Peptides against a protein of PDB entry 4GMN. Designs and how they scored, part 63

Target 1, 375 residues: chain A of PDB entry 4GMN
Amino acid sequence: RYANITLLALVTLASIGTDFQETLVKGNQGSRESPISAADEEWNGFDDADGDAMDVDQKSSSGEDQEEDYEEIDVKEDDEDDDDDSITSEMQADMERVVGADGTDDGDLEDLPTLRELIQTAVPQLIRLSNLPIDSDESLTIQSHALSALNNISWTISCLEFANGENANIHNAWYPTAKKIWRKTILPILEADSADLKLATQVTSLAWAVARVLHGETPTDGNPHRKFISLYHSSKQQAGGNSNSIEEPEDPFQGLGVKCIGVVGSLAHDPAPIEVNREVGVFLVTLLRQSNNVPPAEIVEALNQLFDIYGDEELACDKEVFWKDGFLKHLEEFLPKMRTLTKGIDKRTQPELRTRADEALLNLGRFVQYKKKHA

## One batch from the design tools (peptide; made by RFdiffusion4, then SolubleMPNN)

Design b1_p12_5_s1 (from b1_p12_5, 5 letters changed)
Fold by OpenDDE base, seed 3:
Structure b1_p12_5_s1 (fold): chain B 375 residues (1-375), chain A 12 residues (1-12)
Amino acid sequence: as target 1 above (375 residues)
Amino acid sequence: SFSPPPPPDYLP
């Protein structure tokens, strides 16, 4: 009885976190022409002033018009308005305020009561539930649902803009809680050294969401970047041995490898210790060098993380890692490989992966040109 | 205990 009520409450909190994320994504899509997925931050470091349109000579090869009569499958969008009535009017009002609020400097969530209760009341209980002794299938189920709820809440908050002091009240309320999730939930699970890939995927997803807000201010206790790099390699070794045991997620960006890259990339941002940045940067550049054996989605994520980490020339990591360790040469040598990789992705079968790879290829070209001008 | 192999010496 109590377990079923706890599970229902955890499922409800996870649902609320998803619906909140979807509405924030829809709201942010309305304000920015492109949905900034976590990967789609256009590298703003290149002032596009000199648009020398390289005339791509359209050699008009007159390929014959085979009019393949694509029957318009009239996909009746049954607008099943699954009005999942889970979004309370109070939650929707909090979301409209978050999207519309120029960050009032008051770190008090007085005007955001639902978000305040999620951060101050729900998350501490979820942290407690994720730390229960695992002595039964029931305790494993509770842990998994608590991690799912923490993941959804953390992802939702990580989709908010915090640059330039935007949403500073939410950032200030979340920041100490995010550090608690890291220290009390993520680190203990990573230290337990479990062979459970499902648990590893859940904790890595949560770690990415938390690290996307904390960046280089994520607690460095026990060198967690090395644990995630190790988890990346361990996951590849397991997948290579028993092709039947890991259902690769249908979405290539939901893979444990992508999540590990996203975590370690986020951990390497300023003000991370230069040695943490170096170990991560070298890991990411090594993935590009080994790209023939790396899934395309992991290459896309590794590129985006490299752009975000090394986009600012004023940061200590630019001089002490990027230039000192010769990363520009590796990125330049990777450009023709990235063009081949991107062209090899079928637009019909993997449209999202192709779009993100085309963007990452464009950004790689821009980034290499930028770094050559600032050499 | 999966002792992860020592991270390959990632050399750029």
Scores: peptide ipSAE 0.014, ipTM 0.620, DockQ to the pose 0.025; fails the geometry check
Fold by OpenDDE base, seed 4:
Structure b1_p12_5_s1 (fold): chain B 375 residues (1-375), chain A 12 residues (1-12)
Amino acid sequence: as target 1 above (375 residues)
Amino acid sequence: SFSPPPPPDYLP
């Protein structure tokens, strides 16, 4: 009985996380009525306006490892009310507020009660469930559903704008929880070195969602970037040998390789250690050099990550890695290959991949021109 | 199996 209720609750939490994302995406599409013709703007880097980095006074709370004695949630067998996977009216109101918040509303999490409960109550339980000893098919199923729920929540939050102090309340609430997910869920599963590609894909998806918010502030303990680079290479070796094709996801951007690139790219942002940035940058540039054997979606993601990491010339990584390791030459030499790759994608069979490749090709041309002006 | 949401389209 308890297992079925737990599985149902995990499915409902994962569906809520998806529905939040779909609503955020639809809300953002409604405001984007002006096709900014991306054609004519010179890519000038990220002009970070001098937003005072709020000195979040890192009060080094030496959080003693309080073994939070997680009391058994006595899941009262309350009644068989119909499993209407419907977003509660409060969840809908929170979604409407998050979508409608022009970045001037210092919305306290008091105004987002369902998001608060998701972050403060549900996520800690999902972290616990993702760390259960795997001793049965049931415990494996619970872990998979807990990871799916964490993934969907984390992705939804990672789709919020946090630039310029937007959604700062949500960011501040999520940030410690995201670090907890990283340390308590992601790292232990990566360290277990499981041959389960399904589990690896779930954890890597979650890691990408978390790293898209934490960036270079993601905990570097145990060199997680190297673990994801290793996982990338291992996944390529397994796909080549066993004709048990795990069905390549119908979406090229849902592949484990793309997710590994997304994670390591996100981990390499400032203030990441320069050596972490270098190892990731070299990995990404190496993919471009080996592009004949790399899926087009992974090339698109690797390019986008390179633009995001090295877009700002004021960052230490631009001088100490991009220029020092001669990345501009590799990007310039890749331009004709990218044009060939992009033209090889059939617009009829893979329209999204073709669009994203056309954009990445355009951005590569602009980025190379930008970096040549600032050389 | 819940498909992970697509990476957000960075619409430019």
Scores: peptide ipSAE 0.024, ipTM 0.735, DockQ to the pose 0.102
Fold by OpenDDE base, seed 1:
Formats: sequence, structure tokens, C-alpha cells
Structure b1_p12_5_s1 (fold): chain B 375 residues (1-375), chain A 12 residues (1-12)
Amino acid sequence: as target 1 above (375 residues)
Amino acid sequence: SFSPPPPPDYLP
């Protein structure tokens, strides 16, 4: 009984995190539909070629009017609007405020009551549940659902803009909680060195969501970047040996390899220790050098992370890592390989992977040109 | 703008 209530509450918290993300994505898509002014390309009309009207004789077949009295079965469409409105009107109002919020800096979430309760009340309980001793299948199930709920909430918050002081109140409220998730949930699971790839995938997904907000301010205690790099390599070795194919997720971007790259990339941002940045940068550049044996989605993610880490020339990592370790040469040498890789992706079977690879290829060309100009 | 990775699949 208590287990089922706990599981239901965890599923509900995971769903709230999902729906909150979908609505933030829909709200952000609505703002990006700036009407592309259809430039009036005067499509000059094709000339009126006088093609002969062939007179096809309509034979008038007089079929008999059988008035079949179709009893109008008044199918009451019970519009069971299964308005599985999992989003409460309060959650929707909080989202509209987040999208419209001129950032009040005070870390006060008085205007965002649902988000406040998620961060202040729900997340601390989820951290507790995720860090319980595993002594039964029930405790393992509770941990998995607590990790799922933490993942969904953390991902949703990581989709908010924070760069320009936007959502500063949410950032300030989330930041200490994100560090607590890292220290109390992520690190203990990574230190337990479990061979459970499902648990590893869940904790790595959560770690990515958390690291997308904390970046280089993510706690460096115990060198977690090396643990995720090790997990990346271990996952590749296991996939080659045992025909227990954990079904590679249908989405190539949901793979454990992509998630590991996303975590370590996020951890390497300024103000990360320069040695952490170097170890991650070398790992990412090494994936590009070995690209013949790396899934295309992992290459796309590794490129995006390299652009985000080394995009700013004023950062210490530009001089001390990017230029010092000769990363530009490796990126330039990778350009022709990326063109071949991208062209090899079938647009019909993998449209999203192809689109993201086309974008990453374009950005790689621009990034190499930028760095060559600022050399 | 780098497109953020899609959210991970929410486990139902």
C-alpha cells in the first residue's frame, strides 16, 4: 500500500516534469515563428499552351434510387476529452510567467508556487528516495522512479534561459538544489560502480540535466568527468561482447554514449579547472579522430560540446587548452570526414539525425573559420 | 544558436 502510493507519487512527479517541458518547448516554438516574410518571388506563369479539349462522352447510367433508410445511429461521441490535463492551471500559469518574466533577481519563487514546491518540497524527498539502501526489488523500483522524476524536473529547468540574467530567481533557487542532487544522488551512484547499465543510463541522464545548469561550477570532487569517460568506454566494450543488446533506443540521441558526452562537455565549461577542461577536450577530440567507430549522434554531440566549451576566446581554456593542445588542426582535419558522415545519413530513415548532422557540419565550418581568423 | 539536445525520453 505505501509502496504503491509512493510509486504513484513518483510517476506523477515524473509526468509533471514531462508536461512542464513540453509546454516550455511549445511556448518557445511559438516565439520563434517570426513570420518568414514570403519574399514575393514572382513565379512567372508558364505560358497558356492551347491543349485540345478531348470530348469524353459522359454516359448517363440511370441507377435506381434505393432509399436505404440508414438509421442514424446517434453515436454520441462521448468526447471523453481525456483531457489528461496533467498540467494544472497553476502549472500553466507558472509557465506563462517563466516565459514572460523580466528577471527579478531575488531568488524568490513567490510568483511561481508550483515550481517552488517542486524545488523546495518534492526534490529533497526524491533525493532521499534515490539514496536509500537497495535491499529489495521494491527499493530498486523506488530508486528508478525517483531518478526518473529528478531527471524530468532537472531537464525541464535546464531548458530555461539563464544566460542574460533571465529567470535569475529560478536559477538562484535551483542552483543549491542542483548541487545537492549532484552530491547526494549522482556521486553516490557513480561511486557504487554498479554494472547495471539501466541505472547508469538513468544517473547519466540526470547528471547531464544538472550539469547543463551548473556547467563548470559542478562539484569536481572525485573527478566525476573521469567516471563518465570511463562509463562511456565501458558501455562500448559491453555492447560488443554480450548479445544482451540493451535495445539501442530508437532515438540515437538517447544513447548512453551521447549522455556521457553531454555530461562531460557540460562539466568542462568555464569556470571548470583547466585540467578537467583539458581531459574532456582531449576525450571529445579523440572521438572525432576515431569517428569511423563512433555513432553519428555521439559525433554531433561531441561537436556541439566543443563549440560551446571553446567558443569564447577570452576564456582561459582557449589559450591554455584549445590553442596549446592544437585542437584547431584536429577540427579542420575532421571537416571532410564530417561531410562524408553527414551525407551517409539517410534523410528518409533518420531525418532528425540528418538535420542535426547538417547543422553540426555547418557550425564546424564556421567555427574553424572563426578560430583561424582569431589565431 | 545551438539547439539544446532533446529532452531524454521520459519514462512513462
Scores: peptide ipSAE 0.025, ipTM 0.744, DockQ to the pose 0.544; fails the geometry check
Fold by OpenDDE base, seed 5:
Formats: structure tokens, C-alpha cells, sequence
Structure b1_p12_5_s1 (fold): chain B 375 residues (1-375), chain A 12 residues (1-12)
């Protein structure tokens, strides 16, 4: 009885976290004027230099109109109004406030009571439940659901903009809790060195969500970046041996490899210790050099992380790692490989992966040019 | 604009 109520509460908290995420993503899509990365403010965009548009005479080959009778597949929109009543009216009101909030800097969540209760009441209990002694299948199930709920809440919060002091109240409320999740949930599970790939995937996801907010301020105790790099390599060794046991997620961006890259990339941001930054930067650049054996989604993520880490020339890691370790040469040498990789992705079967690869290729060209100008 | 990847949908 208590177990079933706890599981139902955990599933409900996980659902609430997902629905909140979806709404924040939808809200951010409506307000996306493309966030100019802090690098885009100083990156004086390509002046469209007057490159003479060579009149490529599009010879209008009059291909005959074969009227292929597109049978109008009457996709019955089964409006299954699944009134996914999962979003409480109080939560929806908090979400509307978060999307519209000029955040106060005081870390007060008085105006966000549902989010306050999630951070202050629910998350501390989820941390406790994720740390239960594993002595039964029931305790494993409780841990998994607690990790899922922590993941969804942490991801949702990581979708908020915190640049320039935006949402500072939420950031200030979340920051100590995020550090607590890291120290009390993530590190102990990483230290247990379990061969459970499901648990490793859940913890790595949660670690990425937490590290997307904490960045280089993520606790460096025990060198967690090396554990995630080791997990990346271990996951590749297991996938190569038994083709049947790792259900490659249908979404290539849901893979454990992508998550490991996302975690270590986030951990390497300023003000990370320069040695942590170097080890991560070398790992990411090494993936690009080995790209023939790396999934395209992991290459996309590794590129994005490299841009975010080394986009600012004023950061200590630019001089002490990027320039000193000669990363520009590796990025420039990777450009033709990235073009080939991106062109090899079928737009019909993998539209998202192709779009994100096209963007990463564009950004790689821009980034290489930027770094050459600032050399 | 670097759009961060959408966070992974961890449906339970």
C-alpha cells in the first residue's frame, strides 16, 4: 500500500516535470528570436559581402506534370482529447508566471508556490528515496522512479534562461538544491560503479540536467568528468559486443553517449578548473578525430559543447586550452568530414538529426572563422 | 543561435 502510493506520487511528480518542460519548450519557441549566444554579440555576423551571385542559369527542364493522384489519406485526427489533466491549474499558473517573469534576484519563490514546493519539499524527498538501500526489486523500482522525477524536474529548470540575471529567483532557489542532488544522488551512484546501464543512463541524464545549470560550478569532488568519460567508453565497448542488448533509443539524442558528452561539456564551462576543461576538451576533440566510428548525434553534441566552452576569448580556457592545445587545427580539419557526415544523414528518415547536423556544420564554419580572426 | 538540444524526454 505505501509503496504503491509512493510510486504513484513519483510517477505524478515525473509527469508534472515533463508537462512543465513541454510547456516551457513551447513558450520558448514562441519567444525565440534565436538566442544570440554571447559569442554572437561579439561575432560580428558575416557581413554578406557582395559575393556576385553567379547567375546559375536554372535551365527550366520542363519535367512533365505527372499528376500523381495523391490519395488524400484522410488521417482521421482522432482528437483523442486526452485531456492530460496532469497539469494542475496551480502549476499552469506558475508556468505562465515563469515564462513572463522578470525574475527578482532574491531567490524568493513567493509568486511560484508550486515550483517552490517542488524544489523545497518534493526534491529533498526524491533525493532521500534515490539513496535508499537497494535490498529488493521494490527498492530498485523506487530509486528508478525517484531518479526519473528528479530528472524531469531538473531538465525543466534547465530549460529556463538564466543568462543576464533572467529568472534569478528560480536560479538562486534551485542552485543549492542542484548541488545537493549532485552530492547526495549523482556522486554516490557514480561511486557505486554499477554495471546497470539503465541506472547509469538515468543518473547521466540527471547529471546533465543538473550540470546545465551549475556548469563549471558543479562540484569537482572525485573528478566526476573522468567517470562520465569512462562511462562513455564502457558503453561503446558493450554496444560493440552484443548488438541485441542495448536498445538504441529511437531518438539518437537520447543515447547514453550523447548524455555523457552533454554532462562533461557542461562540467567544463568556466569557472571549471583548467585541468577539468583540458581533459574534457581533449576528449571532445578526440571524438571529432575519430568521427568515422562515432554516431552523428554525439558529434553534434560534442560540437555544440565545444562552441559553448570555447566561444568566449576572454575566458582562461581559451588561452590555456583552446589555443595552447591547438584545437583550431582539429576543428578546421574536421570541417570537410562534418560536411560529409551531415550530407550522409537522410532528411526523410532522420529530419531532426539532419537539421541539428546542418546547424552544427554552419556553426563550425562560423566558429573556425571567428577563431581565425581572433588568433 | 545555439539552441541547446531539447532535454531528453524521460517519460517514465
Amino acid sequence: as target 1 above (375 residues)
Amino acid sequence: SFSPPPPPDYLP
Scores: peptide ipSAE 0.025, ipTM 0.742, DockQ to the pose 0.550

Design b1_p12_5_s2 (from b1_p12_5, 5 letters changed)
Fold by OpenDDE base, seed 3:
Structure b1_p12_5_s2 (fold): chain B 375 residues (1-375), chain A 12 residues (1-12)
Amino acid sequence: as target 1 above (375 residues)
Amino acid sequence: MRSPPPPPVYLP
């Protein structure tokens, strides 16, 4: 009885986190459509008038269309109005305030009561539930659902803009909680060195969401970047040995390899220690060099992480890692391989992967050109 | 759970 109520509450918290994420993604797509004023460049159409009307006599061959009377099975769409009214009016109002809040300096979540209760009340309980001793299938189920709820909340918060002091109140409220999730949930699970790929995928997804907000300020205790690099390599060795056991996720970007790259990339941002940045940068550049044996989605993610880490020339990692370790040469040598890889992705069967690969290829060309001008 | 891809960084 108590377990079922706890599981239902955890599922509900996970759903709330997803619905918020979908709303934020839709809102943040709408704000980037600043109307580029279509300057009315009068494209003066070319006048070519030549009107030779060739009368092609299409002979009407009367093929007898046998009307096969397909009985229209009146599938009553039972409009199951799954009014998944999961989003309360209070949650919608909090989301509208988050999307519309130019940075009011009110460091308290007073105006965001739902988000405040999620961060201050729900997340501490989820951290507690994720740390229960695993002694039964019930405790394992509770841990998995607690990790799921933490993942959705953390991903939702990681989709907020925090650049230039935007959402500073939310950032300030989340930051200590994110560090607590890292130290109390993520690190203990990573240190248990479990062969459970499901648990590894859940904790790595959560770690990526947390690291997307904390960046180089993520706690460096126990060198977690090396644990995720090790997990990346271990996952590839297991997939290569038993072709039948791990259903690759239908979405190429949901793979454990992509998640490991996303975590370690995020951990390597300023103000990360230069040696952490170097180890991650060398790992990412090594994936590009070995690209013939790396899934395209992992190459796309590794490129995006390299752009984000090394995009700023004023950072110590630009001089001490990017230039010193000769990364520009490796990126330039990878350009023709990336063009071949991207062209090899079928637009019909993998439209999203192709779109992101086309974008990463464009950005790689721009990034190499940028770095050559600033050499 | 779809982890949204990080929004693509449009380098100028």
Scores: peptide ipSAE 0.027, ipTM 0.736, DockQ to the pose 0.097
Fold by OpenDDE base, seed 1:
Structure b1_p12_5_s2 (fold): chain B 375 residues (1-375), chain A 12 residues (1-12)
Amino acid sequence: as target 1 above (375 residues)
Amino acid sequence: MRSPPPPPVYLP
């Protein structure tokens, strides 16, 4: 009984997280001026406008471990069908408000009650459920559903704009929770060194969603970037041996390799330690050098991560890694390979992959031209 | 501008 109720609640939370994401994607499609129309503007880098690093004075208030008395949620047997649609509709309306707010109304969590409850009430329980001892198929199922719900929520939040102080209230509420997900859910699962590729894919997806908000402020304890690089290599060794057992996801961008690249790329952003940035940058550039044996979607993601990491010339990683390790030469040498790769993708059978590859090729040309002017 | 990756959705 309790396990079925827990599983139902986890399924509902995962559905809500998916519906939020769909709403966010629909909202953002209306505001996207087609990135194709500005073809002739000189790419001048990423103007990270002066993000005054909010000096979040970490007053380590040693909050005493209040034993939160887990009140037994007396789940009344009230009529199951009407409540799911209502919660999903309210949460969609919160996301529509966040996406539709033309930059002036930073969504106060007071005005986003469903998002607040999702972050403050649901996510802490999902973190707990993802950390259950795996001693049964039931506990494994609960962990998988908790990871799915955490993934969908974290991905939805990671699609909000947080640049220039946009959505600052949501960012400030999510940031400590995202660090908690990283430390309590992601790291323990990565350290367990499970041979379960499904679990590895789930945790890597969640890690990417979390790292897309935390960037280089993602906790570096235990060198997680090396764990994801190792997981990338392990995933390639398994795909080469047993062609029959890993259903490659129908979507090339859902592959474990893409997810690993997305995580390590996000982890390498400023203010990441230069050593972490270097190891990731070398990994990404090595994928481009070895591109003949790398899936096109992974090349697209690796390029995009390299642009995001090294797009700003004011960052320490530009001088200490990009220029010092000679990355420009490797990117320039990769341009003709990327043109060949992109042209090899059939627009009819893989329209998304082709579009993303055409964009990445365009950006690579612009990026190489930019870096050559700033050399 | 980069198109963000489509976030991976786990359908329940």
Scores: peptide ipSAE 0.029, ipTM 0.763, DockQ to the pose 0.568
Fold by OpenDDE base, seed 4:
Structure b1_p12_5_s2 (fold): chain B 375 residues (1-375), chain A 12 residues (1-12)
Amino acid sequence: as target 1 above (375 residues)
Amino acid sequence: MRSPPPPPVYLP
């Protein structure tokens, strides 16, 4: 009885998270249908103009060298995780602005309190339910539904614009919660090294949604990028051996391989450690070199991630990884292969994959030209 | 439930 009520609640939360996502995606698509007619504008990188560098006032107090014998105070980390997850009245108003901008009728404004309750009340419960010991098919079902709800909420938030200080209040509320999802849900499931490809796909989808907001500020503990790279390779080995075709998702972009690329790409953004960025960049460039054996959707995702990671020349990763490791040469050598790959996609049977491949091919040409000008 | 694909990154 209780389990059926819990499952119904989890299905309902997952539905609400999807309905919000569909609303936000429809609103954002209406703004992005600016026609592809600006074919001739030279891409100048991402001008993140308003990097208000919080001046951490390094008060260089030149205090003298007293060698006081620091007794090892066993600071009990009383992890009073007083996670003051308090949504301010300004966050509520900013959420009201987000939903009101989508041009939706007065009825969708009533759903803003629901998004607040999803973050503050539902997500902590979903984290707890996703971390329950798996002792039965019922507990596995509860975990899967909790992960589905967390995924849909996290994807909804990751579809908001946070550039240029947009939605900053939502970002600030979500940021600690996103780190909590990462540490308490994603990492434990990844470390359990489950042979369950369904669970792996669910957790990787959630990880991508979370990492699309946290980027290089995603916790690096336990080298999660290497775990997702390992999962990518393991998933390819399993697909080749057992004729239990996990039905290739009808959508090429819903594959575990694409999700792994999306996660590791997001993890490699500034301010990620340069060695994390390097390992991810080398992985992505290696996929392009091996493109004959890589699904087209994974190539499209790997290209987009490379553009996002290395689009800004002011970032330390541009000098220390992109130029130092000679990535431009690999991208230039890949350009004719990408043209062949894109032309091989049937527009009639795979229109979305073809569109996204045509875009990624265009962007690859622009990106290579940009980087050659700034060499 | 399906995660939407990330929105296409339009390089400006």
Scores: peptide ipSAE 0.026, ipTM 0.734, DockQ to the pose 0.099
Fold by OpenDDE base, seed 2:
Structure b1_p12_5_s2 (fold): chain B 375 residues (1-375), chain A 12 residues (1-12)
Amino acid sequence: as target 1 above (375 residues)
Amino acid sequence: MRSPPPPPVYLP
């Protein structure tokens, strides 16, 4: 009885976390006009300082685009509005406030009651449940569901913008809780050295979500970056041996390898210790050098983490790691390999992987040009 | 700006 009520509550909290995420993604897609064709933007680095909103000078080139009269095939999509009645009107109102907030409110979470209760009431219980002794299949199930709920909540919050003081109230409420998740849930599970790849995947996903907000301020106790690098290598050894093991997730970006790269990349950001940054940077560059044996999704993630870590030339890691360890040469030597890799991805069978690889290839070209100009 | 990876949806 109590176990079933606890499981139902955990499933409900995990669902609420996903529903929040979908609503935030839909809201952010509606507010993002057409993906700025990243085609012509020179990579200028990541300047933290100047809130110069890029005045997108809309040069209205009045191209007389010939109206090719595409006969609008009125495919009546029967919108079976599966009204997923799961999202409460209060959750919708909280999401609309988070997406529409001009970031300037140093307010508390009083105006975000659902999010407040998730952070202040639910998450502390989920942390407690994830730390229960595992002595039964029921306790393992409770841990898995608690990790799923923590993952979904943490990922949702990690998709909010926190730059320039945006969502500062949410950031300030989440930050101590995120550190608590790291210290109380993530580290103990990583230290238990479980052979359970499902548990390892869940905790690594949660670690990535948490590290996407904490970056280099993530607690460095016990060198967690080395644990995730070790987990990356261990996962590759297991996948190579048993062709009948865990079905690789249908989504290439859901793989344990991608998640490990995402965690260690996030951990290497400023103000991470230069030695942590170096160990991660060397790991990521080594993946590019060994790219013939690395899944394309992991290469995409590794590139993107390298851009995010070394995009700012004012950071100590640029001088002390990027330039000192000669990373530019490795990135330049990787460009022709990335072009071949990207062209080898079938657009029909893996459209998302191809799109993200095309973007990463474009950004790699720009990043190499930028770094050559600033050499 | 890089689109964050779609977060892992653990369906219950």
Scores: peptide ipSAE 0.029, ipTM 0.763, DockQ to the pose 0.512

